# Peptides against a protein of PDB entry 6B9H: the designs that were tried, part 5

Target 1, 151 residues: chain A of PDB entry 6B9H
Amino acid sequence: AELCESLLTWIQTFNVDAPCQTVEDLTNGVVMAQVLQKIDPAYFDENWLNRIKTEVGDNWRLKISNLKKILKGILDYNHEILGQQINDFTLPDVNLIGEHSDAAELGRMLQLILGCAVNCEQKQEYIQAIMMMEESVQHVVMTAIQELMSK

## One batch from the design tools (peptide; made by RFdiffusion4, then SolubleMPNN)

Design b1_p8_7_s3 (from b1_p8_7, 3 letters changed)
Fold by OpenDDE base, seed 3:
Structure b1_p8_7_s3 (fold): chain B 151 residues (1-151), chain A 8 residues (1-8)
Amino acid sequence: as target 1 above (151 residues)
Amino acid sequence: VREFFLSL
């Protein structure tokens, strides 16, 4: 999916420790958790990150468990820190991500992380970084942000 | 696109 591929490129700019070259690399949630910690290390602290299993392999049940924790963290962050309400009917299906590596649903998860970045305390730094990316990626990112802000 | 990001 175009959304997933563009946001994968964006995620790679964070230079996290975990492998993040392919869609499959993102399905265990480890990269997502490390990105969220970079966005707000005071909220997504070491204690929060330690709840995410790092040695998951191909175990789709463990992937889904991680993804559920990450989704909850994102929703709580939006409510408690960003003061932003997210419609539950548009949430990503983490079962499809963990069990089938569904690119469309993964894109929706990365879109929520994008929402955290462009609304956090350091939002201007992330916005400036996005403006330095390829124009085609910027266009997809713009559409993704507009969708979040209009809901 | 640039105008959008500057408006955020």
Scores: peptide ipSAE 0.689, ipTM 0.957, DockQ to the pose 0.884
Fold by OpenDDE base, seed 2:
Structure b1_p8_7_s3 (fold): chain B 151 residues (1-151), chain A 8 residues (1-8)
Amino acid sequence: as target 1 above (151 residues)
Amino acid sequence: VREFFLSL
């Protein structure tokens, strides 16, 4: 999916420790958790990160477990820190991500993380970084942000 | 696109 591929490119700019080259690499949630910690290490602290299992392999049940924790973290962050309400009807299906590597649903998850980045305390730093990306990627990111902000 | 990001 175009959204997923563009946001994967964006995720790669964080230079996290976990491998993040493919859609499959993101399905266990480890990359996402590390990205969130970079976005706000005071909130997504080491104790939070330690709840995410890193030795998942191909176990889709463990992937889904991680993804559920990450989604909850994102939702809590939006409510507690960013002061934004998220519509549950537009949330990503983490079961499809974990079990089937569904790129469309993964894109929706990454879109939520994008929302965290462009609304956090250091939002200007992330906005500047996005503006350095290829224009085609910027366009997709812009559309993704517009969709979030229109709610 | 640039103008959009500058508006954020």
Scores: peptide ipSAE 0.693, ipTM 0.957, DockQ to the pose 0.872
Fold by OpenDDE base, seed 1:
Structure b1_p8_7_s3 (fold): chain B 151 residues (1-151), chain A 8 residues (1-8)
Amino acid sequence: as target 1 above (151 residues)
Amino acid sequence: VREFFLSL
């Protein structure tokens, strides 16, 4: 999916420790958790990150468990810190991500993380970084942000 | 596109 591929490229700019080269690399949630910690380390602190299981391999049940925790963290962050109403937004199906590596649903998950980045305390730094990316990626990111803002 | 990001 175009959304997933563009946001994968965006995720790679965070330079996290976990492998983040493919869609499959993101399905265990470890990269996403590390990205969220970079976005707001005071909220997504080490105690929060330690709840995400590493070394899950191909175990789709463990992937889904991680993804559920991450989604909950994103929703709580939006409610408690960002003051954003996203309850009306279509949430990603983490079961499809964990069990089938569904790129469309993964794209929606990454879109929520994008929402965190462009609304956090350091949002201007992330916006400037996006403006340095390829034009085609910027266009997809712009559309993704517009969709979030319309909800 | 640039104008959009500058408006955020």
Scores: peptide ipSAE 0.693, ipTM 0.957, DockQ to the pose 0.845
Fold by OpenDDE base, seed 5:
Structure b1_p8_7_s3 (fold): chain B 151 residues (1-151), chain A 8 residues (1-8)
Amino acid sequence: as target 1 above (151 residues)
Amino acid sequence: VREFFLSL
């Protein structure tokens, strides 16, 4: 999945504490939660982050529980802070991510996080960082943003 | 691609 691999490369630029080298590293939601806190620490504060379970291991039920909380946080952030509508028919299936490490669905989850970054208060900082990445990655990111903004 | 990001 080209979308997932390109956005994994983008996620790695945040330099979070959790391991983030592979698709499977992202399936427990810990990396995604730490990235969201960097994007907006006032909204995704310590109380929010503390609801995400660490030391999940291979427990797919715990993964899905974390991913559901993260997806809800993203949707609430778009509604309450960004004033942006999200098409529910394009939402990622967190069950497939947690139980099967589905790269296509994970790509769609990371696409929502990308939407938060390019619309948040410090959006220009993230846009400039994207413009410093490899051209092939920039093209995939551009397509992902265009898809979000066309809805 | 560059022009797209500059337009955001």
Scores: peptide ipSAE 0.692, ipTM 0.957, DockQ to the pose 0.845

Design b1_p8_7_s4 (from b1_p8_7 with Q2K D3E)
Fold by OpenDDE base, seed 3:
Structure b1_p8_7_s4 (fold): chain B 151 residues (1-151), chain A 8 residues (1-8)
Amino acid sequence: as target 1 above (151 residues)
Amino acid sequence: VKEFFESL
């Protein structure tokens, strides 16, 4: 999906330790968790990150477990820290991500992480980074942000 | 697009 591919490119700019080359690499949630820690290490701290299982391989049940924790973390962050600036009425289906590597649903998950980045304390740093990306990616990101902020 | 990001 176009949304997923554009946001995968964006995710790669974080230079996390976990492999993040393909859609499949993101399905276990490890990359997403590491990205969230970079966005706000005070909230997504070591204790939070330690709840995410590493080395899950192809175990889709463990993938889904991680993804559920990450989704909950994102929603809690929006409510507790960001003041509910993101519309969370349409949530990604983490079962489809974990079981089938569904790119469309993964894109929606990454969209929520994008929402965290552009609303966090260091949002201007992330906005400036996005403005340095390819224009085609910027268009997708713009549309994704507009969708999140349309209450 | 540029104007959009500047407005954030």
Scores: peptide ipSAE 0.630, ipTM 0.947, DockQ to the pose 0.937
Fold by OpenDDE base, seed 5:
Structure b1_p8_7_s4 (fold): chain B 151 residues (1-151), chain A 8 residues (1-8)
Amino acid sequence: as target 1 above (151 residues)
Amino acid sequence: VKEFFESL
């Protein structure tokens, strides 16, 4: 999916410790958790990150468990910190991500993380970083942000 | 596209 591939490129700019070269690399949730900690380390602190299991391998049950924790963290962050600035939308199906590496659903998960980045305390830093990316990627990111803010 | 990000 175009959304997933563009947001994968965006995720790679965070330079996290976990491998993040392919769609499958993101399905265990470890990269996403490390990205969220960079976005807001006071909220997504070490205690929160330690609840995400590492060394998951191909265990889809462990992947889904991690993804559920991450989705809950994102939703709680929007409610408790961002004040529900992101409008209602269809939530990603983490079962399809963990069991089937579904790129479309993964794209929707990464879109939620994008929403956190462009609304957090350091949102201008992330906006400037996006503006330095390739124009085709910027267009997809723009559309994704518009969808979050306009529904 | 540039104008959009500048408006955020």
Scores: peptide ipSAE 0.634, ipTM 0.948, DockQ to the pose 0.895
Fold by OpenDDE base, seed 1:
Structure b1_p8_7_s4 (fold): chain B 151 residues (1-151), chain A 8 residues (1-8)
Amino acid sequence: as target 1 above (151 residues)
Amino acid sequence: VKEFFESL
């Protein structure tokens, strides 16, 4: 999916420790958790990160468990810190991500993380970084942000 | 696109 591929490219700019080259690499949630910690380490602190299991392998049940925790963290962050109202009907299906590596649903999860980045305390730094990316990626990111703002 | 990001 175009959204997923563009946001995967964006995620790679964070230079996290976990492998983040493919859609499959993101399905266990470890990369997403590390990215969220970079976005706001005071909120997504080490205690929060330690709740995400590493070395999940191909266990789709463990992937889903991690993804559910990450989604909850994103939702809580939006309500408690960002003051953003998220439409529950547009939430990503973490079961499809964990069990089937669904790129469309993964794109929707990464879109929520994008929302955190462009609304956090250091949002201007992330905006400037996006403006340095390839034009085709910038276009997809712009559309993704506009969709979030329309909610 | 540039104008959009500048507006954020």
Scores: peptide ipSAE 0.635, ipTM 0.948, DockQ to the pose 0.882
Fold by OpenDDE base, seed 2:
Structure b1_p8_7_s4 (fold): chain B 151 residues (1-151), chain A 8 residues (1-8)
Amino acid sequence: as target 1 above (151 residues)
Amino acid sequence: VKEFFESL
């Protein structure tokens, strides 16, 4: 999916410790959790990160468990820190991500993380980083942000 | 696109 591939490229700019080369690399949630910690380490602190299991392998049940925790963290962050309410009907299906590596739903998850980055205290740093990416990727990211902010 | 990001 175009959204997922563009946001995967964006995620790679964070240089997290976990492997982040493929869609499947993101399905256990570890990369996403590490990215969120970089976005706001005071909120997504070490205690929060320690709730995400790192040795998941191919266990889709553990993947889904991690993804649910991450999604909850994103929703709580939007409510408590960013002052934004996200519609439950537009949330990513973490079951499809964990069990089937669904790129479309993963793209929706990464879109929420993008929302955190471009609305956080250090949003200008992330916006500047996006502006240095390929033009085609910037266009996809722009559309993704517009979709989030239109609600 | 550039103008969009500058507006954020």
Scores: peptide ipSAE 0.638, ipTM 0.948, DockQ to the pose 0.870

Design b1_p8_8_s1 (from b1_p8_8 with D8S)
Fold by OpenDDE base, seed 4:
Structure b1_p8_8_s1 (fold): chain B 151 residues (1-151), chain A 8 residues (1-8)
Amino acid sequence: as target 1 above (151 residues)
Amino acid sequence: PDLSQYLS
């Protein structure tokens, strides 16, 4: 999906340690967890990160388990830290991400992470980085931000 | 463009 591909490009700007070149690379949640730690290392600390299983391989059950933890972390972060600045939104189906590598649902997941970045303490830096992205990608990212803030 | 227009 267009949303997923653009947000994958955005995710790559974080330069995390885990492989993050393909949609499949993101389905185990490890990249997402590392990105969230970069966004707010005080909240998504090592204790939190240690709950995410590494070396998942193709085990879709383990992927789903990780993704559920990550989704919970995102929602809790929005409530506890960001003051629920993101409006009610259609949540991603992590089962489809883990079992089927569903790009549309993965896009929804990455969109939530985008919401964390543009509302966190360093939001201005993330916004500035987005403003420097290639135009077509920037358009999708900006639209995704608007959707998060306008529902 | 100004991304602030998309943020509340």
Scores: peptide ipSAE 0.039, ipTM 0.727, DockQ to the pose 0.429
Fold by OpenDDE base, seed 5:
Structure b1_p8_8_s1 (fold): chain B 151 residues (1-151), chain A 8 residues (1-8)
Amino acid sequence: as target 1 above (151 residues)
Amino acid sequence: PDLSQYLS
């Protein structure tokens, strides 16, 4: 999916330790967790990160377990820290991500992380970085932001 | 384009 591929490119700008070259690399949630820690290390601290299993392999059950924790973290962050600045949004089906590497659902998951970045303490820096991305990718990312922030 | 119109 176009959304997923563009947001994968965006995710790669975080330079996390975990492999993040393919869609499948994101399905275990480890990259997502590391990105969230970069976005807000005070909230997504080491104790939170340690709840995400890093040695998952191809175990789709463990992937889904991680993804559920990450999704909960994102939702809690929006409520507790961001003050629910993101509009009601269709939640990704983490089962389809973990079991089938569903790109469309993964795109929705990454879009929620994008929402965290553009509403966090360093929001302006993330926005500026997005505005410097390659035009075609930037367009998709910015459209995704507009969808999140539209009232 | 400036995203401030959506976020600020």
Scores: peptide ipSAE 0.036, ipTM 0.722, DockQ to the pose 0.489
Fold by OpenDDE base, seed 1:
Structure b1_p8_8_s1 (fold): chain B 151 residues (1-151), chain A 8 residues (1-8)
Amino acid sequence: as target 1 above (151 residues)
Amino acid sequence: PDLSQYLS
């Protein structure tokens, strides 16, 4: 999916410790959790990050468990910190991500993380970084932001 | 927040 591929490129700019080269690398949620910690380390602190299991391998049940925790964290962050700025946005199906590496649903998950970045304390810096991305990727990311704002 | 300044 175009959204997923472009947002994967965006995710790679965070330079997290976990492997993040492929769609499959994102399905266990570890990269997403590390990205969220970079976005707001006071909220997504070490205690929160420690709830995300590492070394899950290909166990789709463990992937889904991690993804559910991450989705909850994103939703709670929007409610508690960001003032529900993306409330009622279409939620990703984490079951399809964990079990089938569904790129479309993964794209939706990454879009929620994008929403956190462009609304967090350092939102201006993240927006500026996006404006420096390669044109085709930038277009998709900016369109994704516009969609978030329209909800 | 208003992101229009970056999207226009």
Scores: peptide ipSAE 0.038, ipTM 0.726, DockQ to the pose 0.189
Fold by OpenDDE base, seed 2:
Order: sequence, then structure tokens, then C-alpha cells
Structure b1_p8_8_s1 (fold): chain B 151 residues (1-151), chain A 8 residues (1-8)
Amino acid sequence: as target 1 above (151 residues)
Amino acid sequence: PDLSQYLS
């Protein structure tokens, strides 16, 4: 999916420790959790990160468990920290992500993380970084932001 | 492109 591929490129700019080359690399949630920690390490602190299981392998049940925790964290962050700047719209189906590596649903998940980045305390830094991205990727990312903020 | 048009 175009959204997923562009947001994967965006996610790669965070240079997290976990492998983040492919869609499948993101399905266990570890990359997402590490990205969220970079976005707001005070909220997504080490205690929060430790709730995300590493070394999941191909266990899709454990992937889903991680993804559910991450989604909850994102929603709680939007409510508690960002003042609900992201409304309760269509949420990603984490079951499809964990069990089937569904790129479209993964794109939705990454879009929520994008929402956290462009609304967090250091939003200006992330916005500036997005403005420096390759044009085609930048277009998709900006469109994704527009969709989030228009709801 | 100005990203601010998508925010606020």
C-alpha cells in the first residue's frame, strides 16, 4: 500500500534499534514501540516499553498482543497528553496486522503514530523533518496528516 | 510545501 510504504520510509528516519526494513518487520510492534518512545520518552518510558514483548518471532498471537498494547498507548497518549487532537475514527485492525501482515491496516497504525509526532511537544522538529523528505513520500505523509486533522 | 496548512 502506498500509505504503508511511505510511512515505513518515514518510520525509518527514526533509526530505531529494531529491524525496520519491511512491512513484516513492523508487525510485531517492536519498531512502533521504539518510535513512540523517541516521540515522547517521558510518556512512553522504559516501563511502558518493557510491556512490549521482544523476540516474538512468527507468533502472530504475541504480535497481536503487542499491537493492542501499542494501539492503547497511542489512544491514551492522544487523550491524556495531546488533548484528543486525534478523534476516535476508524482504527487499524491489529489482528490483520499481526496475523496477515496487512499493509493497509499497518498504514493506519503508522498514521496514528504520525499523528502523535506532529502533535507532540516537539512537533516542529518532526514537521521540519517531513518537509525535507523526498517529494513523493512527503506528499503521502502530508495527505495522511490532513486526513487525521480533518476528522 | 507548508505543512502548517494541515495543522491548526
Scores: peptide ipSAE 0.039, ipTM 0.731, DockQ to the pose 0.508

Design b1_p8_8_s2 (from b1_p8_8 with D8N)
Fold by OpenDDE base, seed 2:
Structure b1_p8_8_s2 (fold): chain B 151 residues (1-151), chain A 8 residues (1-8)
Amino acid sequence: as target 1 above (151 residues)
Amino acid sequence: PDLSQYLN
């Protein structure tokens, strides 16, 4: 999916420790959790990150468990920290991500993380970084932001 | 509504 591919490129700019080259690399949630920690390390702190199981391999049940925790973290972050900047938005199906590596649903998940980045304390830095991305990727990312902010 | 309302 175009959204997922572009947001994967965006995710790669965070230079997290976990492998993040493919859609499959993101399905266990570890990359996403590390990205969230970079976005707001005070909220997504080490205690939070430690709730995400590493080395899950191909265990889709463990992937889903991680993804549910991450989604919960994102939603709580929006409520508790960002002041509910995202409303009436379609949530990703983490079951499809964990079990089937569904790129479309993964794109939706990454879009929520994008929402965290562009609404957090360092939002201006993330926005500026996005504005310097390759044009085709930038277009998709900016469109995704617009969708988030319009709902 | 708040996105948290959709989380089980």
Scores: peptide ipSAE 0.018, ipTM 0.589, DockQ to the pose 0.034
Fold by OpenDDE base, seed 1:
Structure b1_p8_8_s2 (fold): chain B 151 residues (1-151), chain A 8 residues (1-8)
Amino acid sequence: as target 1 above (151 residues)
Amino acid sequence: PDLSQYLN
């Protein structure tokens, strides 16, 4: 999906330790968890990150378990820290991500992480970085932000 | 519904 591919490119700018070259690399949630820690390490601290299993392999049940924890973390972050700046938004189906590597649903998950970045304490730095991305990718990312903020 | 509605 276009959204997923552009947001994958955006995710790669975080330079996390986990492999993040393909859609499949993101399905276990490890990259997403590491990105969230970079966005707000005080909230997504080491104790939170340690709840995400790293040696998942192809076990879709473990992937889904990780993804559920990550989604909960995002929702809690929006409620507790961001003050619900992102309100009405459809949740991604983490079952489809974990079991089938569904790119459309993964894109929706990454969009929620994008929402965290553009509303966090360092939001201006993330916005500046996005403004320097390749034009076609930037367009998709900025459109995704606009969709989040219009809700 | 807002995101907080999904918290349980």
Scores: peptide ipSAE 0.017, ipTM 0.584, DockQ to the pose 0.035
Fold by OpenDDE base, seed 4:
Formats: structure tokens, sequence, C-alpha cells
Structure b1_p8_8_s2 (fold): chain B 151 residues (1-151), chain A 8 residues (1-8)
């Protein structure tokens, strides 16, 4: 999916330790968790990150378990820290991500992380970084932000 | 946050 591929490119700008080159690399949630920690290390601290299993392999059940924790973390972050600045939005089906590597659903998950970035304390820097991305990727990312704002 | 300045 176009959204997923563009947001994967965006995710890669975080330079996390976990492999993040393919859609499949994101399905275990480890990259997402590390990105969230970079976005807000005070909230997504080591205690939170330690709840995410790193040695998952191809176990879709473990992937789904991680993804559920990450989704919960995102939703809680929006409620507790961002003050619900990200309004009602179509939530990703983490089962489809974990079991089938569904790119469309993964795109929705990454869009929620994008929402965290553009609403966090360092929102200005993240927005500026997006504005410097390749035009085609930037277009998709900015459209995704607009969709978040329209809710 | 006001993102309008970046989206227009």
Amino acid sequence: as target 1 above (151 residues)
Amino acid sequence: PDLSQYLN
C-alpha cells in the first residue's frame, strides 16, 4: 500500500536499532516501539519498552501480542499526554498485521505513530523533517496528517 | 498543534 510504503520511509528516518527495511520488519512491532521511545522517552520508557518481546521471529501470535501493546500505548499516550489531540480514527487490525503482514492495516498503525510525532513535544522538528522528504513520500505523509486533523 | 502552516 502507498501509505504503508511512504510511512515506512518515514519510519526509517528514526534510525532505530531494529531492522526496518521491509514491511515484514515492522510486523513484530519492535521498530514501532523503538520509534515511540524516540518520540517520547519519558512516556515510552525502558519499562514500557521491556514489555515488547524482541525475539519474535515468524510467530504471528507473538507479533499480535506486541502490536496490541503498542496500539494500547498509542491510545493511552493520546489520552494521557496529548489530550486527545488525535480524535476518533479507524484503528488498525493488528491481527491482520501480525498474521498476514497486511500493508493497509500496517499503514494505519504507522499513521497513528505519525500522529504521535506531530503532536509531541518535538512536533516542530518532526514536521520540519517531513517537509524535507522526497516529494512523492512527503505528499502521502502530509495527506495522512491531514486525515488525522480532519477527524 | 496548528499544522496548517505546513499543509498549505
Scores: peptide ipSAE 0.032, ipTM 0.694, DockQ to the pose 0.169
Fold by OpenDDE base, seed 3:
Structure b1_p8_8_s2 (fold): chain B 151 residues (1-151), chain A 8 residues (1-8)
Amino acid sequence: as target 1 above (151 residues)
Amino acid sequence: PDLSQYLN
């Protein structure tokens, strides 16, 4: 999916420790959790990160468990910290991500993380970085931001 | 926040 591939490129700019080269690399949620910690380490602290299992392998049940925790964290962050700036948005189906590596639903999840970045304390820095991305990728990312802000 | 200045 175009959204997923562009947001994968965006996720790679965070340079996290976990492998993040393919769609499959993102399905266990470990990369997503590490990215969220970089976005707001005071909220997504070490105690929060330690709830995400790192040695998941191909176990889709464990992937779904991690993804549910991450989605809850994102929703709580929007409510408690961002003042519900992202509301009434279609949520990703984490079952399809964990069990089938569904790129479209993964794109939805990464879009929610994008929403956290462009509304957090360091939002201006993240927006500046997006403006320096390759044009075709930048277009998809900016369209995704516009969709979030219109809700 | 207003992000319109960064959007197409």
Scores: peptide ipSAE 0.035, ipTM 0.705, DockQ to the pose 0.160

## One batch from the design tools (peptide; made by RFdiffusion4, then SolubleMPNN)

Design b1_p9_1_s1 (from b1_p9_1, 3 letters changed)
Fold by OpenDDE base, seed 4:
Order: sequence, then C-alpha cells, then structure tokens
Structure b1_p9_1_s1 (fold): chain B 151 residues (1-151), chain A 9 residues (1-9)
Amino acid sequence: as target 1 above (151 residues)
Amino acid sequence: SAREFLESL
C-alpha cells in the first residue's frame, strides 16, 4: 500500500538499530518500539522497551504479542501524554500484520506512530524532517495526518 | 500543498 511504503520511508529516517528495509522487517514491532522510544524516551523508556521481545524470528504469535503491546502503548500515550489529541477508533489489525505482513494494516499502525511524532514535545523537529522528504512522501504524510486530525 | 499544510501544524 502507498501509505505503508511512504511511512516505511519515513520510519527509516529514525535510523533505529533494528533492520527496517522492508515491510516484513516492521512486522515484529521492534522497529516501531525503537521509533517510539526516540519520539518520547521518557514515556517509552527502558522498562517499556524491555517488554518487547526482540528475538521473535518468524513467530507470528510473538509478533502479534509485541504489536499488541505497541498499540497499547500508543493508545496510552495519546491519552496520558498527548491529551487525546489523537483519537483513533479504527485500530489496525495487529493479527493481520503479524500473520500476513498486511501492508494496509501496517500502514495504519505506522500512521498512529506518525500521530505521536507530530504531536509530541519535539513535533516541530519531526515536521521539519518530513518537509525534507520527497514530495510524494510529504503528500502521503499530509493525507495521513489529516485523517488523524479529522477523528 | 503538503508543505503549506505541514507548515500550518
């Protein structure tokens, strides 16, 4: 999906330790967890990150477990820190992400992370970084943010 | 444009 591909490109700008070259690389949640820690290390701290299993391989059950924790973290972050600036009731299906590497659902997951970035304390830095990306990516990001703001 | 939108955030 275009959303997933564009947001994958965006995720790559974080330069996390975990491999993040393909859609499948994101399905275990490790990249996403590391990105969230960069967005707000005070909230997504070491204790939080330690709950994410790093050596999951192709085990879709472990992937789903990680993804559920990450989704919960995002939702809690929106509520506790962002003051519910992002209210998403159409949650990504983490089962489809974990079992099938569903790009559409993964895109929705990454969209939630995008929401965290553009509303966090360092939101201006992330917005500026997005402005440096390719125009086509900027357009997709814009659309994704608009969708979040409309909810 | 996307840039204009992003600048508005």
Scores: peptide ipSAE 0.670, ipTM 0.955, DockQ to the pose 0.892
Fold by OpenDDE base, seed 2:
Structure b1_p9_1_s1 (fold): chain B 151 residues (1-151), chain A 9 residues (1-9)
Amino acid sequence: as target 1 above (151 residues)
Amino acid sequence: SAREFLESL
């Protein structure tokens, strides 16, 4: 999916410790958790990060467990810190991500993380970073942000 | 453009 591919490129700019080269690399949630910690380390602190299992392998049940925790963290962050309400019917299906590596649903998860970045305290830094990306990627990111803002 | 949109944020 174009959304997933563009946001994967965006995620790679965070230079997290976990492998983040492929869609499959993101399905266990470890990269996402590390990215969220970079976005707001006071909220997504070490105690929060420690709840995410790192030794998951191909265990789709463990992937889903991690993804559920991450999704909850994102939702809580939006409510508690960003003051944003996210409707449940547009949430990513973490089961499809964990079990089938569904790129479309993964893109929706990454879109939520994008929402955190462009609304956090350091949003201008992340916006500037996006402006340094390829124009085609910027366009996809713009569309993704617009979709979040229109809800 | 995407750049103009991003600048508006």
Scores: peptide ipSAE 0.671, ipTM 0.956, DockQ to the pose 0.857
Fold by OpenDDE base, seed 5:
Structure b1_p9_1_s1 (fold): chain B 151 residues (1-151), chain A 9 residues (1-9)
Amino acid sequence: as target 1 above (151 residues)
Amino acid sequence: SAREFLESL
């Protein structure tokens, strides 16, 4: 999916420790958790990160467990810190991500993380980083942000 | 353009 591929490219700019080259690399949630910690380490602290299981391999049950924790963290962050400025009516199906590596649903998950980045305390730094990306990627990111902020 | 939109944020 175009959304997933563009946001995968964006995720790669965070230079996290976990492998993040393919859609499959993101399905265990470890990369996403490390990205969220970079976005707001005071909220997504070490205690929060330690709840995410590493060394998951191909165990789709463990993937889904991690993804559920990450989705909950994102939604709680939007409510408690960001003041629910993001339209979250269309939530990703983490079961499809964990069991089938569904790129469309993964795209929606990454879109929620994008929403955290462009609304957090360091939002201007992330906006500037996006402005340095390829024009085609910028267009997809713009559309994704517009969808999140629509009421 | 995407750049103009991003600058408006």
Scores: peptide ipSAE 0.672, ipTM 0.956, DockQ to the pose 0.898
Fold by OpenDDE base, seed 3:
Structure b1_p9_1_s1 (fold): chain B 151 residues (1-151), chain A 9 residues (1-9)
Amino acid sequence: as target 1 above (151 residues)
Amino acid sequence: SAREFLESL
């Protein structure tokens, strides 16, 4: 999916420790958790990150467990910190991500993380970083943000 | 443009 591929490129700019080269690399949630910690380390602190299991391998049940925790974290962050500035009415299906590596649903998950980045305390830094990316990626990001803001 | 949109955020 175009959304997933563009946001994968965006995620790679965070330079997290976990492998993040492919769609499959993102399905265990470890990269997402590390990205969220970079976005707001005070909220997504070490205690939060330690709840995400590493070395999941191909265990789709463990992947889904991690993804559910991450989704909850995003929703709680949106409510508690961001003042519900992003649309959380249509949520990604984490079961499809964990079990089938569904790129469309993964794109929707990454879109929520994008929402966190462009609304957090350091939003201007993330917006500037996006503006340095390829125009095709910027276009996809724009449409993704517009969708989030149109609650 | 996408750039103009991003600048408006």
Scores: peptide ipSAE 0.666, ipTM 0.955, DockQ to the pose 0.926

